# Peptides against a protein of PDB entry 7RZF: the designs that were tried, part 51

Target 1, 358 residues: chain A of PDB entry 7RZF
Amino acid sequence: PFQEEHLKQLYKIVPIKDIRNLYVTFPIPDLQKYYKSNPGHYLGHLIGHEGPGSLLSELKSKGWVNTLVGGQKEGARGFMFFIINVDLTEEGLLHVEDIILHMFQYIQKLRAEGPQEWVFQECKDLNAVAFRFKDKERPRGYTSKIAGILHYYPLEEVLTAEYLLEEFRPDLIEMVLDKLRPENVRVAIVSKSFEGKTDRTEEWYGTQYKQEAIPDEVIKKWQNADLNGKFKLPTKNEFIPTNFEILPLEKEATPYPALIKDTAMSKLWFKQDDKFFLPKACLNFEFFSPFAYVDPLHCNMAYLYLELLKDSLNEYAYAAELAGLSYDLQNTIYGMYLSVKGYNDKQPILLKKIIEKM
Target 2, 358 residues: chain A of PDB entry 7RZF as posed
Amino acid sequence: PFQEEHLKQLYKIVPIKDIRNLYVTFPIPDLQKYYKSNPGHYLGHLIGHEGPGSLLSELKSKGWVNTLVGGQKEGARGFMFFIINVDLTEEGLLHVEDIILHMFQYIQKLRAEGPQEWVFQELKDLNAVAFRFKDKERPRGYTSKIAGILHYYPLEEVLTAEYLLEEFRPDLIEMVLDKLRPENVRVAIVSKSFEGKTDRTEEWYGTQYKQEAIPDEVIKKWQNADLNGKFKLPTKNEFIPTNFEILPLEKEATPYPALIKDTAMSKLWFKQDDKFFLPKANLNFEFFSPFAYVDPLHSNMAYLYLELLKDSLNEYAYAAELAGLSYDLQNTIYGMYLSVKGYNDKQPILLKKIIEKM

## One batch from the design tools (peptide; aimed at target 1 G48 L68 K73)

Design b2_p20_2_s1 (made by RFdiffusion4, then SolubleMPNN; from b2_p20_2, 15 letters changed)
Fold by OpenDDE base, seed 3:
Structure b2_p20_2_s1 (fold): chain B 358 residues (1-358), chain A 20 residues (1-20)
Amino acid sequence: as target 1 above (358 residues)
Amino acid sequence: DEVRFLLDLIKESEKELEKK
């Protein structure tokens, strides 16, 4: 456990690479024994969410942050860290205090809303998907990982412990949230802009850094973080697959796409998977318009239309990605190309949403 | 060592950024 003197610290670190990163870290209790509920994963899922009303969405809108990751990390014996890591823009580097304020505003929103069982269920379902389709790790990495986790998990659960959520523990979620406070914060800023402004050198790698106490006034500002109306919990992810049934290969299955529908306005080709046997599909649509490339004006209009369409679909992009779905939209010389790929179960839902925006 | 922990975090982050 960190003593009070180790809290509320700011580290300014000079990287070797030209990177700009902010690490907001909180010491938390060792939660390894609670792997079945994994409250840190729950919080990481929400804090690291990229959908509308998320922390990242707001910080991106301000031009301060490119990417955000939230989650728990193992520390020394007896404690862990919860970490919010962001990739800073040049402008974001000037607004670190405000970025952290927004983090605490989001955390305050999570406190106000309380633990949500449906969010836990989504995490459970996502982890189940990830586990089910986990690629075999390299033997050395796998062995080392297993050896490490054997100290924490029953032997029978070692293979599933990282993925299988079983217990909704709102009390533990609240407990971790209670540790995510300004009085418990340790901040690291990584930027070449600190070159020549450091006074310490790390012994292991020779990294130059400066350590400073965060001013009490700044801590107080973060403690007084109000609810920001821009922050909202994510909506339910409609794209998470639940059906993984693989249909048997049809007797008349061809090694090439077969024309299964032929109309005046459409042709449909189908090929069943005869190789991978995954509950996945690729849907490809080519739309033909005689007006798409008639002249430069129409070409520009088609381009603009597609950009607007993509923008209108951004609200689904992250949720689809989390669920193992993707879509692609491209202009073609004849019109437009649409591709939907991933788990087949919820592809119709995504496709419907795309069509509704067209 | 607190600094080492931070450095490890940075290295991991750098690796993740290289994979994207």
Scores: peptide ipSAE 0.045, ipTM 0.740, DockQ to the pose 0.412
OpenDDE base, seeds 1, 2, 4, 5: peptide ipSAE 0.042, 0.046, 0.041, 0.034; ipTM 0.740, 0.711, 0.649, 0.632; seed 2 fails the geometry check

Design b2_p20_2_s2 (made by RFdiffusion4, then SolubleMPNN; from b2_p20_2, 14 letters changed)
Fold by OpenDDE base, seed 5:
Structure b2_p20_2_s2 (fold): chain B 358 residues (1-358), chain A 20 residues (1-20)
Amino acid sequence: as target 1 above (358 residues)
Amino acid sequence: DLVRFLLELIKEQEKELEKA
């Protein structure tokens, strides 16, 4: 375990590539024995969430961060790290202290709300989906991976241990949250802007860095992180599939799309999957308007309309992606194109959300 | 140990960025 003298440290690291990253790290106990509850995954899911009211949403709105990842990582023997990693903008590099303050505000929000069983259930369901439809790994790679996992998991659980959540353990979630405190923090900033400002060289890779103590005043500022009203827990993900039934191939199934509906206002083509046998569908809609390409004004209005529509749908984009759904909206010379792809079960819900915003 | 860990993380990310 890190001794107190090794905590509250700031590392300024010079990268080889032109990257700007912030790593906020916390030493945590070894959680391997708790893989069935995986409290680190629960926290990583929330801290790394990209929906409205998320940490990333706020930091992105400030123009400070492009991407955010949160989760546990193996450390030395007998402990792990919880890491929040962000890709910094040029402006974000100037606001690292404030970025970390927002992280602690979000963590404080998680403490205030307490562990949520419904969030755990969503994580469980998402992992179950990911496991069920995991691509077949190459046998050689699979064997090597299994051999590594055998060190940590019972043989009977090796195939599922990475994905199966079985036990909601709010006590363990709280225990990990109690380790995510400013007094336990280690910060690393990666930027070329530190070139010529370092005093140490790492022995393994020759990476130049500087180590500094984080000032007590800064630690105190983070300790006093209040509740930021912009942070909210995510809403329930309505798009998580629960039905994976594959309908039998129809006797009249055609190898090409068949016209199944023909009206004055619409034509519908359908092709059943005869190859993949997955509970997935692709819905493609082409809308034709005589006004879409009449003149430059109408073209610009159609473009603006789609941009506004996309913006209005942004609240669903991340939740849909997590659930294995995607949508695409494009302008065409004849009007617009809409595509909805992924697991078929909740596609009607996503389609309804899109239609409600149109 | 943590510095090494962080540096390994950075290198992994740098490699991922080379593949993208």
Scores: peptide ipSAE 0.041, ipTM 0.727, DockQ to the pose 0.284
OpenDDE base, seeds 1, 2, 3, 4: peptide ipSAE 0.050, 0.043, 0.043, 0.037; ipTM 0.735, 0.686, 0.732, 0.639; seeds 1, 2, 3 fail the geometry check

Design b2_p20_2_s3 (made by RFdiffusion4, then SolubleMPNN; from b2_p20_2, 9 letters changed)
Fold by OpenDDE base, seed 4:
Structure b2_p20_2_s3 (fold): chain B 358 residues (1-358), chain A 20 residues (1-20)
Amino acid sequence: as target 1 above (358 residues)
Amino acid sequence: DLVRLLLELIKEEQEKLEKK
């Protein structure tokens, strides 16, 4: 159990590499017994979300943070940590207190909205996809991983325990969320800017650091974090695949793309997968315009058009990525190239979203 | 040691970044 003296601490750490990171950590109970509900994963999914109205979206908009990761980590026996880790910009390093305020504002938003079963279901579905299509691990790495997991899970569940969500437990989500409070915070800032400003050296790695108590006024500021209207729960991820049917290989399947449609306005090439047998597709569209590169003005207009299109699609980028979909838009000397890749089930939805923005 | 745990975590994350 963390004593009060270990809470509300700030660590300024000198890295070996030129990195700027902020770690906001909270001691939480050991959640291993709750692996079937995994409330820490639920919170990590939301806090680490990158969509509109997310914590990261706001922090990026201010130019303070590049990346954000949220989730539970193993601690010592009997407790875990919930950690929010961000990559800081140079400007963000100057605004750590405000960054953490925004974290608590987002956490307060989560309290206000309460646990959402649909979010849990999305996490469940995403984990099921990840489990089903996990890459073949190297045998040695796999066996070592299993051996480690055997200490935590029943033998029969070892293979699935990391991925299977079975029980929606809003009570456990709230319990963990109640631990994510300023009075329970430990902050670490990692930056070379602390070089020569430290007074301690860690015994194991020789890491130089300074430990300071977070001022009570700062803790109080974070405790009084109000609802920030910029923070919103994510919308439902409509790109999560649910159909994984693989169509049988056609008898006349060609090893190369075959022209299956030829019209004055379009040509369609098709190749069935004969190698991977995954419920995935790659859709490539090349658009030809005689006006795309006729002069510098048209070239610039075509460029600006695609940049604006990309910006307009940014709201879907993270949701698509989470669902195992990707898209790419490029200017070509003859017009535009569009690619949509990933699980085939929801590709039509993503494609429709792209077309609607065109 | 809570400091150790934090530093170990940071180290692990740094090592992951080196392998990418």
Scores: peptide ipSAE 0.032, ipTM 0.734, DockQ to the pose 0.308
OpenDDE base, seeds 1, 2, 3, 5: peptide ipSAE 0.033, 0.031, 0.032, 0.028; ipTM 0.736, 0.724, 0.730, 0.603; seeds 1, 5 fail the geometry check

Design b2_p20_2_s4 (made by RFdiffusion4, then SolubleMPNN; from b2_p20_2, 10 letters changed)
Fold by OpenDDE base, seed 2:
Structure b2_p20_2_s4 (fold): chain B 358 residues (1-358), chain A 20 residues (1-20)
Amino acid sequence: as target 1 above (358 residues)
Amino acid sequence: DVVRLLLEIIKEEEEKLKKA
């Protein structure tokens, strides 16, 4: 459906809202028939990753991008789009060419490493978690979603089609990666800075835009994207739950936390969930130090310590979030507060990682 | 038609940002 004349185009678009966005789009084949392998989801997971060595991490470090989303989107009949969408800073708006260069460097890294079955398995496991709890967390959104997918999937598979990854297809991943090339790119920059600099108006919405061909020199620059040593595949997410067993409510379960351990150095309270019946837990720790608030110097040192601790844990933050875990660290007048929340299965792993950084 | 599709995608994303 896309002819060569529609490729290598830059669109400068005036938004209604004061937003700065970059859309890097690639026409791809219709992948709907490959929903069981979902190569676009695999690539979206990696390109949209937020961990160390990710595309977003590098672009944030330069102050050019706030957020990044990667994935496939529905197009017209017979094709789809792969889209990388970023929220641009004011500085990032000046560096769009370099941002896109970094995108192609990351894509080149994905080509060099090749398809990873463990990454596919991670996507599968994450989708399984999402599928299992979809109805419990957002029942109202489910009906509208099903109505949309009924057009694309057999009725018997509609409930599972978006979530069930069954087949690792490295060939399809490579096929999609081969479409993510500078010669196939369509770029849209959305910014109010283009106001009064447009020459076209879109007929349906009245959106003002300018269309330009991307210079061949810029395309060539992107085609020659080298391997940037800052880009790395993510590490395996250790926090993905696999055990979803809900323990039976104890007969003597109290409606309030019961003291289950009392020592000179620690007190432990426990309350079983009697309301939600989810394989989730909340761990709350209060640490007491006689030095935490003795004087302004110690207070400042305690603050600095916590900030350094938070920074040291940033490598786990995104992986924990993807796995449905969260942590919080706060200074108190007596010391420090730590909270760990989410699926209970891998909370001990996250807690251990936190303690190892303390 | 090709421009329209891209603009529709952008508009849909802008609307999602309004609801968030």
Scores: peptide ipSAE 0.035, ipTM 0.739, DockQ to the pose 0.352
OpenDDE base, seeds 1, 3, 4, 5: peptide ipSAE 0.032, 0.033, 0.032, 0.033; ipTM 0.722, 0.739, 0.739, 0.731; seed 1 fails the geometry check

Design b2_p20_3 (made by RFdiffusion4)
Pose (drawn by RFdiffusion4):
Structure b2_p20_3 (pose): chain A 358 residues (1-358), chain P 20 residues (1-20)
Amino acid sequence: as target 2 above (358 residues)
Amino acid sequence: MVSEEKRTELETWLDKVLAL
């Protein structure tokens, strides 16, 4: 649907709720036919990746961006999109050309070195382990899902869809990585600061927007010289699991969780798993404080402190959320709350680091 | 990495942008 008359354009949209965002849209051909190599998931794993020396951490370091989501959007049949969607700070709206410039800097940093064998092997291992201990399904919604992808795949791999990968073909990685060029951009800015500046309006919904077609100054400023920032490739993962042993049932087996520790400091509830036999467990905690909801100031500093703790610890723990260990730490009325769940091997390192950062 | 609330807002506004 994107003919070349309406390419290289930058719209400005006025919202109703106060948000600020930047959408970078590329068009690409259909890659649902290529469901074995999956080049879109490779570039999605290399673009939208938090951690040391990556696209998001540098935009955090310049104070412009809270978070960004990579990957490719799939639309209808026979055509596909690719999106880099970002949200903005107060002075992140002033430097949009520099943000998109850094986006092509990281794309060119990934074009000078191109394919990687160990990233494909690592991602295939992760999907294989994440498929081998695939948990039980709720019978409603699961049959709708496997009837929702029954049109595309044959009868043998109706289940093993986007789980098992056979081959690493760098040609398709290079092909989809070439279609990401600044002659293929469509920038869209959402900001509430364009109240009285919009000429055009939408008939169907009634929204207002613009046409600021990007002059060639910034296009040929985008693809001209792009060496690097302080970017780097992600490093070897250490949260990949190795212990897949189901520990045996002990003498005191109970059908409900029993109170084991009762002190004036803490209490526990424990139950070995009897039904599922998956090498994974969930640990949860609820810390109490009478000062958490005393007045609005003390009920306000709790969200700020807990949010800054999540800010400063996502850079460390995104590899744990990527390997299958997810944690969550949010506030409650009475006190604050913690819940770490996932594979059975790496809970102590993650929970201990959470405490010592807390 | 990103909150589920913000992910939903982003996907809602992307559909509106592509409907232009």

Design b2_p20_3_s1 (made by RFdiffusion4, then SolubleMPNN; from b2_p20_3, 10 letters changed)
Fold by OpenDDE base, seed 4:
Structure b2_p20_3_s1 (fold): chain B 358 residues (1-358), chain A 20 residues (1-20)
Amino acid sequence: as target 1 above (358 residues)
Amino acid sequence: MVSEERLKEHEENLELILRL
């Protein structure tokens, strides 16, 4: 476990690659025994959320951060880390203190709202879907992975323990959240901008770094993080599939798409899955407009229309992705292309959202 | 994302940071 002397430290690290990363790390208790409730996953889901009112959404709006990851990581025996990692913009590198302030404001929002059973249920459902439909892993890699995790889980649970959430434990969520405090923080900034400004070298890889104590005034600023009204809990993910029924293959199923509807305004092609037998569908829509590419003005208007449409749909993109849905919108020389892919159960909901924004 | 997987993509950097 880190001693007090190892807390409230800032590390400035020179990377080999041209990357800009911020790592905000918190020592937490060993949560392995709580795998059935996985409070670190719950917090990682919320802190790492990308929807409206999320930490990432606010940091992106300021142009400081490109990506955000939140979650638990194994440490040495008897403790873990909770880590918030962000990919920094050049501007974000200048605003690290303010980025971390926003992290603590979001954490304070989570304290104010308290643990939400519905969020736990979404995590449970998402993990169940991921487990049920996980890709076939390479046998050698899988065996090695299983051999490794046998040290942590009972043999009977080893195949499911990483995915199965069984117990909502608000007490454990609060316990972990209580460790996510400025007094318990370790900050690492990774940037080439620190080249020639370091005074230490790491023994194993020769990585150049500088270690500094975080000023008490900065710690106090983070401790006094107010509720930021821009931060909100995510809304319920309406795209999480619940029906996984696979319809039987039709007797007249063709190996190629068949024209099943032909009208003056629409043609519909259908092919049933005869190979994968997954509760997934791919919906492709091609829209034809005689006006889409008649001149440069109409071409630019069609482009701008799709960009605005994409922007208007961004609020659903992350929730859809988490639920195993995706969409794509493209300009074509004849009009527009829309694709909706993933689990078929909630595709109509996503499609409706797209159409309502059109 | 809850990206235990993306945290794995950062594993080398994280191992470094955790050893410091």
Scores: peptide ipSAE 0.192, ipTM 0.859, DockQ to the pose 0.387
OpenDDE base, seeds 1, 2, 3, 5: peptide ipSAE 0.188, 0.155, 0.165, 0.187; ipTM 0.859, 0.842, 0.849, 0.858

Design b2_p20_3_s2 (made by RFdiffusion4, then SolubleMPNN; from b2_p20_3, 11 letters changed)
Fold by OpenDDE base, seed 1:
Structure b2_p20_3_s2 (fold): chain B 358 residues (1-358), chain A 20 residues (1-20)
Amino acid sequence: as target 1 above (358 residues)
Amino acid sequence: MVSKEVLEEREKELERILRL
């Protein structure tokens, strides 16, 4: 276990690649025995959320962070880590202390709201979908993975243990959340800007780094993190599929798309899935406008329109992605292309959201 | 996101959906 001497440490690390990363790491108890409730996944889902009122949304709005990942990671025997990792902008590299302050403000928001059973239920449902419809893995890799996890799970549960949530344990969520404190933090900043400013070399890879204690003033600043009113829990994910019914193959199913509607204003082609038999669909729309590419001005206006439309849809993008839905919007020489893909059940909801923004 | 692995899995799923 990390002794007190290993906590409240800052590592400045020189990468080989031109990358800027921040790792905020918390030692946590071994949660392996709690796989049925997986409190670390619950917290990772919220801390790593990308929707409105999320930690990432705020950090992006400031231009400090591009991406954020939050979750548990295996440690050595008897402990794990909870890690918040962000990709830093050049500006974000100058604001690391404030970024971490915002992390603690979000964590404080989670404490104030307490564990939410509906959030757990969404995680459960998402993981159940992921398990049920997981892609075929390479047999060798999959077998090796299963062999590795047989040490942690009963044989009868080994296939499901990493996916299926069974128990809402607010006590365990609070227990993990209580470990996410400034006094328990280890910070690593990865940047080439530390070149020539390091005093240590890592033994295995020769990585140059500097280790320093985080000043008590900074720790205290993070300990006094207030409730930032910009942070909110996510809204319920309306895109999570619940109906997985596969319709029977039609007797007259064609191997190619058939024209099922032909009007002056629209043509519709349909092909039933005859290969995968998944509760998924691909909706592709091509919109034609004689004005889209008539001159450079109209072309640029159509481009700007689509960029603004995409920006206006960002609030749904992450929730849709979590639920196994995606959309794509592209300019074409004839107008606009829209694609909606993924589980068919909630595609109409996503499509409606897109059309309402158009 | 929850993990890089989840991101990579989602990217692969997206790629698979795009190949449909």
Scores: peptide ipSAE 0.030, ipTM 0.518, DockQ to the pose 0.088
OpenDDE base, seeds 2, 3, 4, 5: peptide ipSAE 0.028, 0.026, 0.025, 0.027; ipTM 0.742, 0.739, 0.731, 0.736

Design b2_p20_3_s3 (made by RFdiffusion4, then SolubleMPNN; from b2_p20_3, 12 letters changed)
Fold by OpenDDE base, seed 4:
Structure b2_p20_3_s3 (fold): chain B 358 residues (1-358), chain A 20 residues (1-20)
Amino acid sequence: as target 1 above (358 residues)
Amino acid sequence: SVSKERLEELNENLELILSL
């Protein structure tokens, strides 16, 4: 466990690579025994969320952060860390104090809203999906992970323990959230801008760094973080699949796409999966417009249209991704290409959202 | 993102930070 002397510290680290990262870390109790409720995953899901009203959305809107990761990590000696990591822009590097203030504002919002059982249920459902398909999608990653997991879980539960959420424990969520306080923070900033400004060298890798105490005034600013009305809990993820039924292979199934609809306005090709047997589909749409590339003006208008469409769909992108859905929109010389891929169950919902924005 | 995989990819720098 970190002593008080190791808390409220700022580390300025010189990277080998040209990267700008911020790590905001909190020592937390060992949560391994609570794997069935996994309160750290619940908090990581919310803090690491990328949808509207998320921490990342606000930090991106300010041009300070590109990416955000939130979650728990195992520590030494029977404790864990909760970590919020962000990729900093050049401007964001100048606003680290404000970025961390926004982190505490979001955390304060989570305290004000309290634990949400529906969010836990979504995490449970997402993990169940991941578990159900883990062996089918990525067999190679499985063997190396098992060896590490065997140290932490009973042999009988090793295969499921990482994914199985069974118990909603609002008390444990609140307990972890109570550790996410400015008085318990360790901050690391990784940037080449600290080159020649360090006074210490790390023993293992020879990494140059500077350690500073975070000023009490800064800690106090973070302690007084308001709710910030821009932060909102995510909406329910409507894209999470619940039906995994695989339709039987048709007797006349062709090894290539068959034309199943041919009209003046549309052609529809269909190929049933005969190889993977997953409850997944790929929907590909090619739109033909005689006006799309008639002249440079129309070309530019078509480009701008797709950029605006993509921007308007950004609110769904993360929720879809979490649910194992993706979409792609591209300009073509003949018009537009749309692709929707992933679990078939909620594809119609995503497709409808796309079409409503078109 | 809440991805354990992304936290794992950050491992070298993160291990350093956690060792400090």
Scores: peptide ipSAE 0.186, ipTM 0.855, DockQ to the pose 0.412
OpenDDE base, seeds 1, 2, 3, 5: peptide ipSAE 0.186, 0.170, 0.181, 0.184; ipTM 0.856, 0.849, 0.854, 0.855

Design b2_p20_3_s4 (made by RFdiffusion4, then SolubleMPNN; from b2_p20_3, 10 letters changed)
Fold by OpenDDE base, seed 2:
Structure b2_p20_3_s4 (fold): chain B 358 residues (1-358), chain A 20 residues (1-20)
Amino acid sequence: as target 1 above (358 residues)
Amino acid sequence: MVSKERLKEMEENLDLILSL
């Protein structure tokens, strides 16, 4: 376990590849015994969230970060790490202290709101979906994985332990949050900009790095992280499927799309899945407008409209993706194309949200 | 979602960082 002397350290690391990454790491207790509640997954879900009011949303809005990952990682025996990793822009590399301040502001928001059972339930439901529809792994790889996890889980639970959340433990969530403090932080910045500015070489990989203590003033700044009003908990994910029923194949099912509706304003083709037998659907809409491509002005206006529409839908994009839904919008010479794909159960909800923004 | 390749790279870098 890291001793106090190993905390509040900054590592400047020279990568081989041209990457800019920030790792904010916290030593945490071994949470393996708490796999049924998985408080680290709960926190990783929130800290790593990409929706409105998320940490990533704010850091992207400032142009400092491209991507964010949050979660627990296994360490040595008897401890784990909670890690927040971000991909830095060139500008973000200059604002690392402020990025970390925002991380602590978000963590402070999580403390202020307290553990939310509904968030746990969403994590549980998402994991259940992921488990149910997990791709078949290669038997050898799967066996090796199972052999590895047999050290951590009872035999009867090994197949499900990684996915099944059973117990909401707000006490454990709070316990982990209490470890996510500036006094417990280890920061690593990975950038080629540190080339020629390092004084140490890592023994195993020969990686050049510099280690320095984080100034007490900076630690204090992070400790005094205010509640930033831009940070909000996610809204409930309305797109998580709950019905996985596969409808029986109709006797008259055609191998090609059949015209099932023909009106002056619309034609509808339908084909039942006869191959995959998944509770998934693909909805494709082509919209026709005589004005969409009549002249360059109308074409540009149609393009601008679609870009604005896409932007207005970004609030749903991440929640839809988490729930195994996707949408696509494209300009066509006749108007626009809309596609909605994924689990069929909540597609009508996503489609309604799209139409309401149109 | 971060690509699997990027996650792997992050894990490799993380092992390094955790060894420091």
Scores: peptide ipSAE 0.202, ipTM 0.843, DockQ to the pose 0.475
OpenDDE base, seeds 1, 3, 4, 5: peptide ipSAE 0.163, 0.196, 0.187, 0.181; ipTM 0.818, 0.837, 0.828, 0.826; seed 5 fails the geometry check

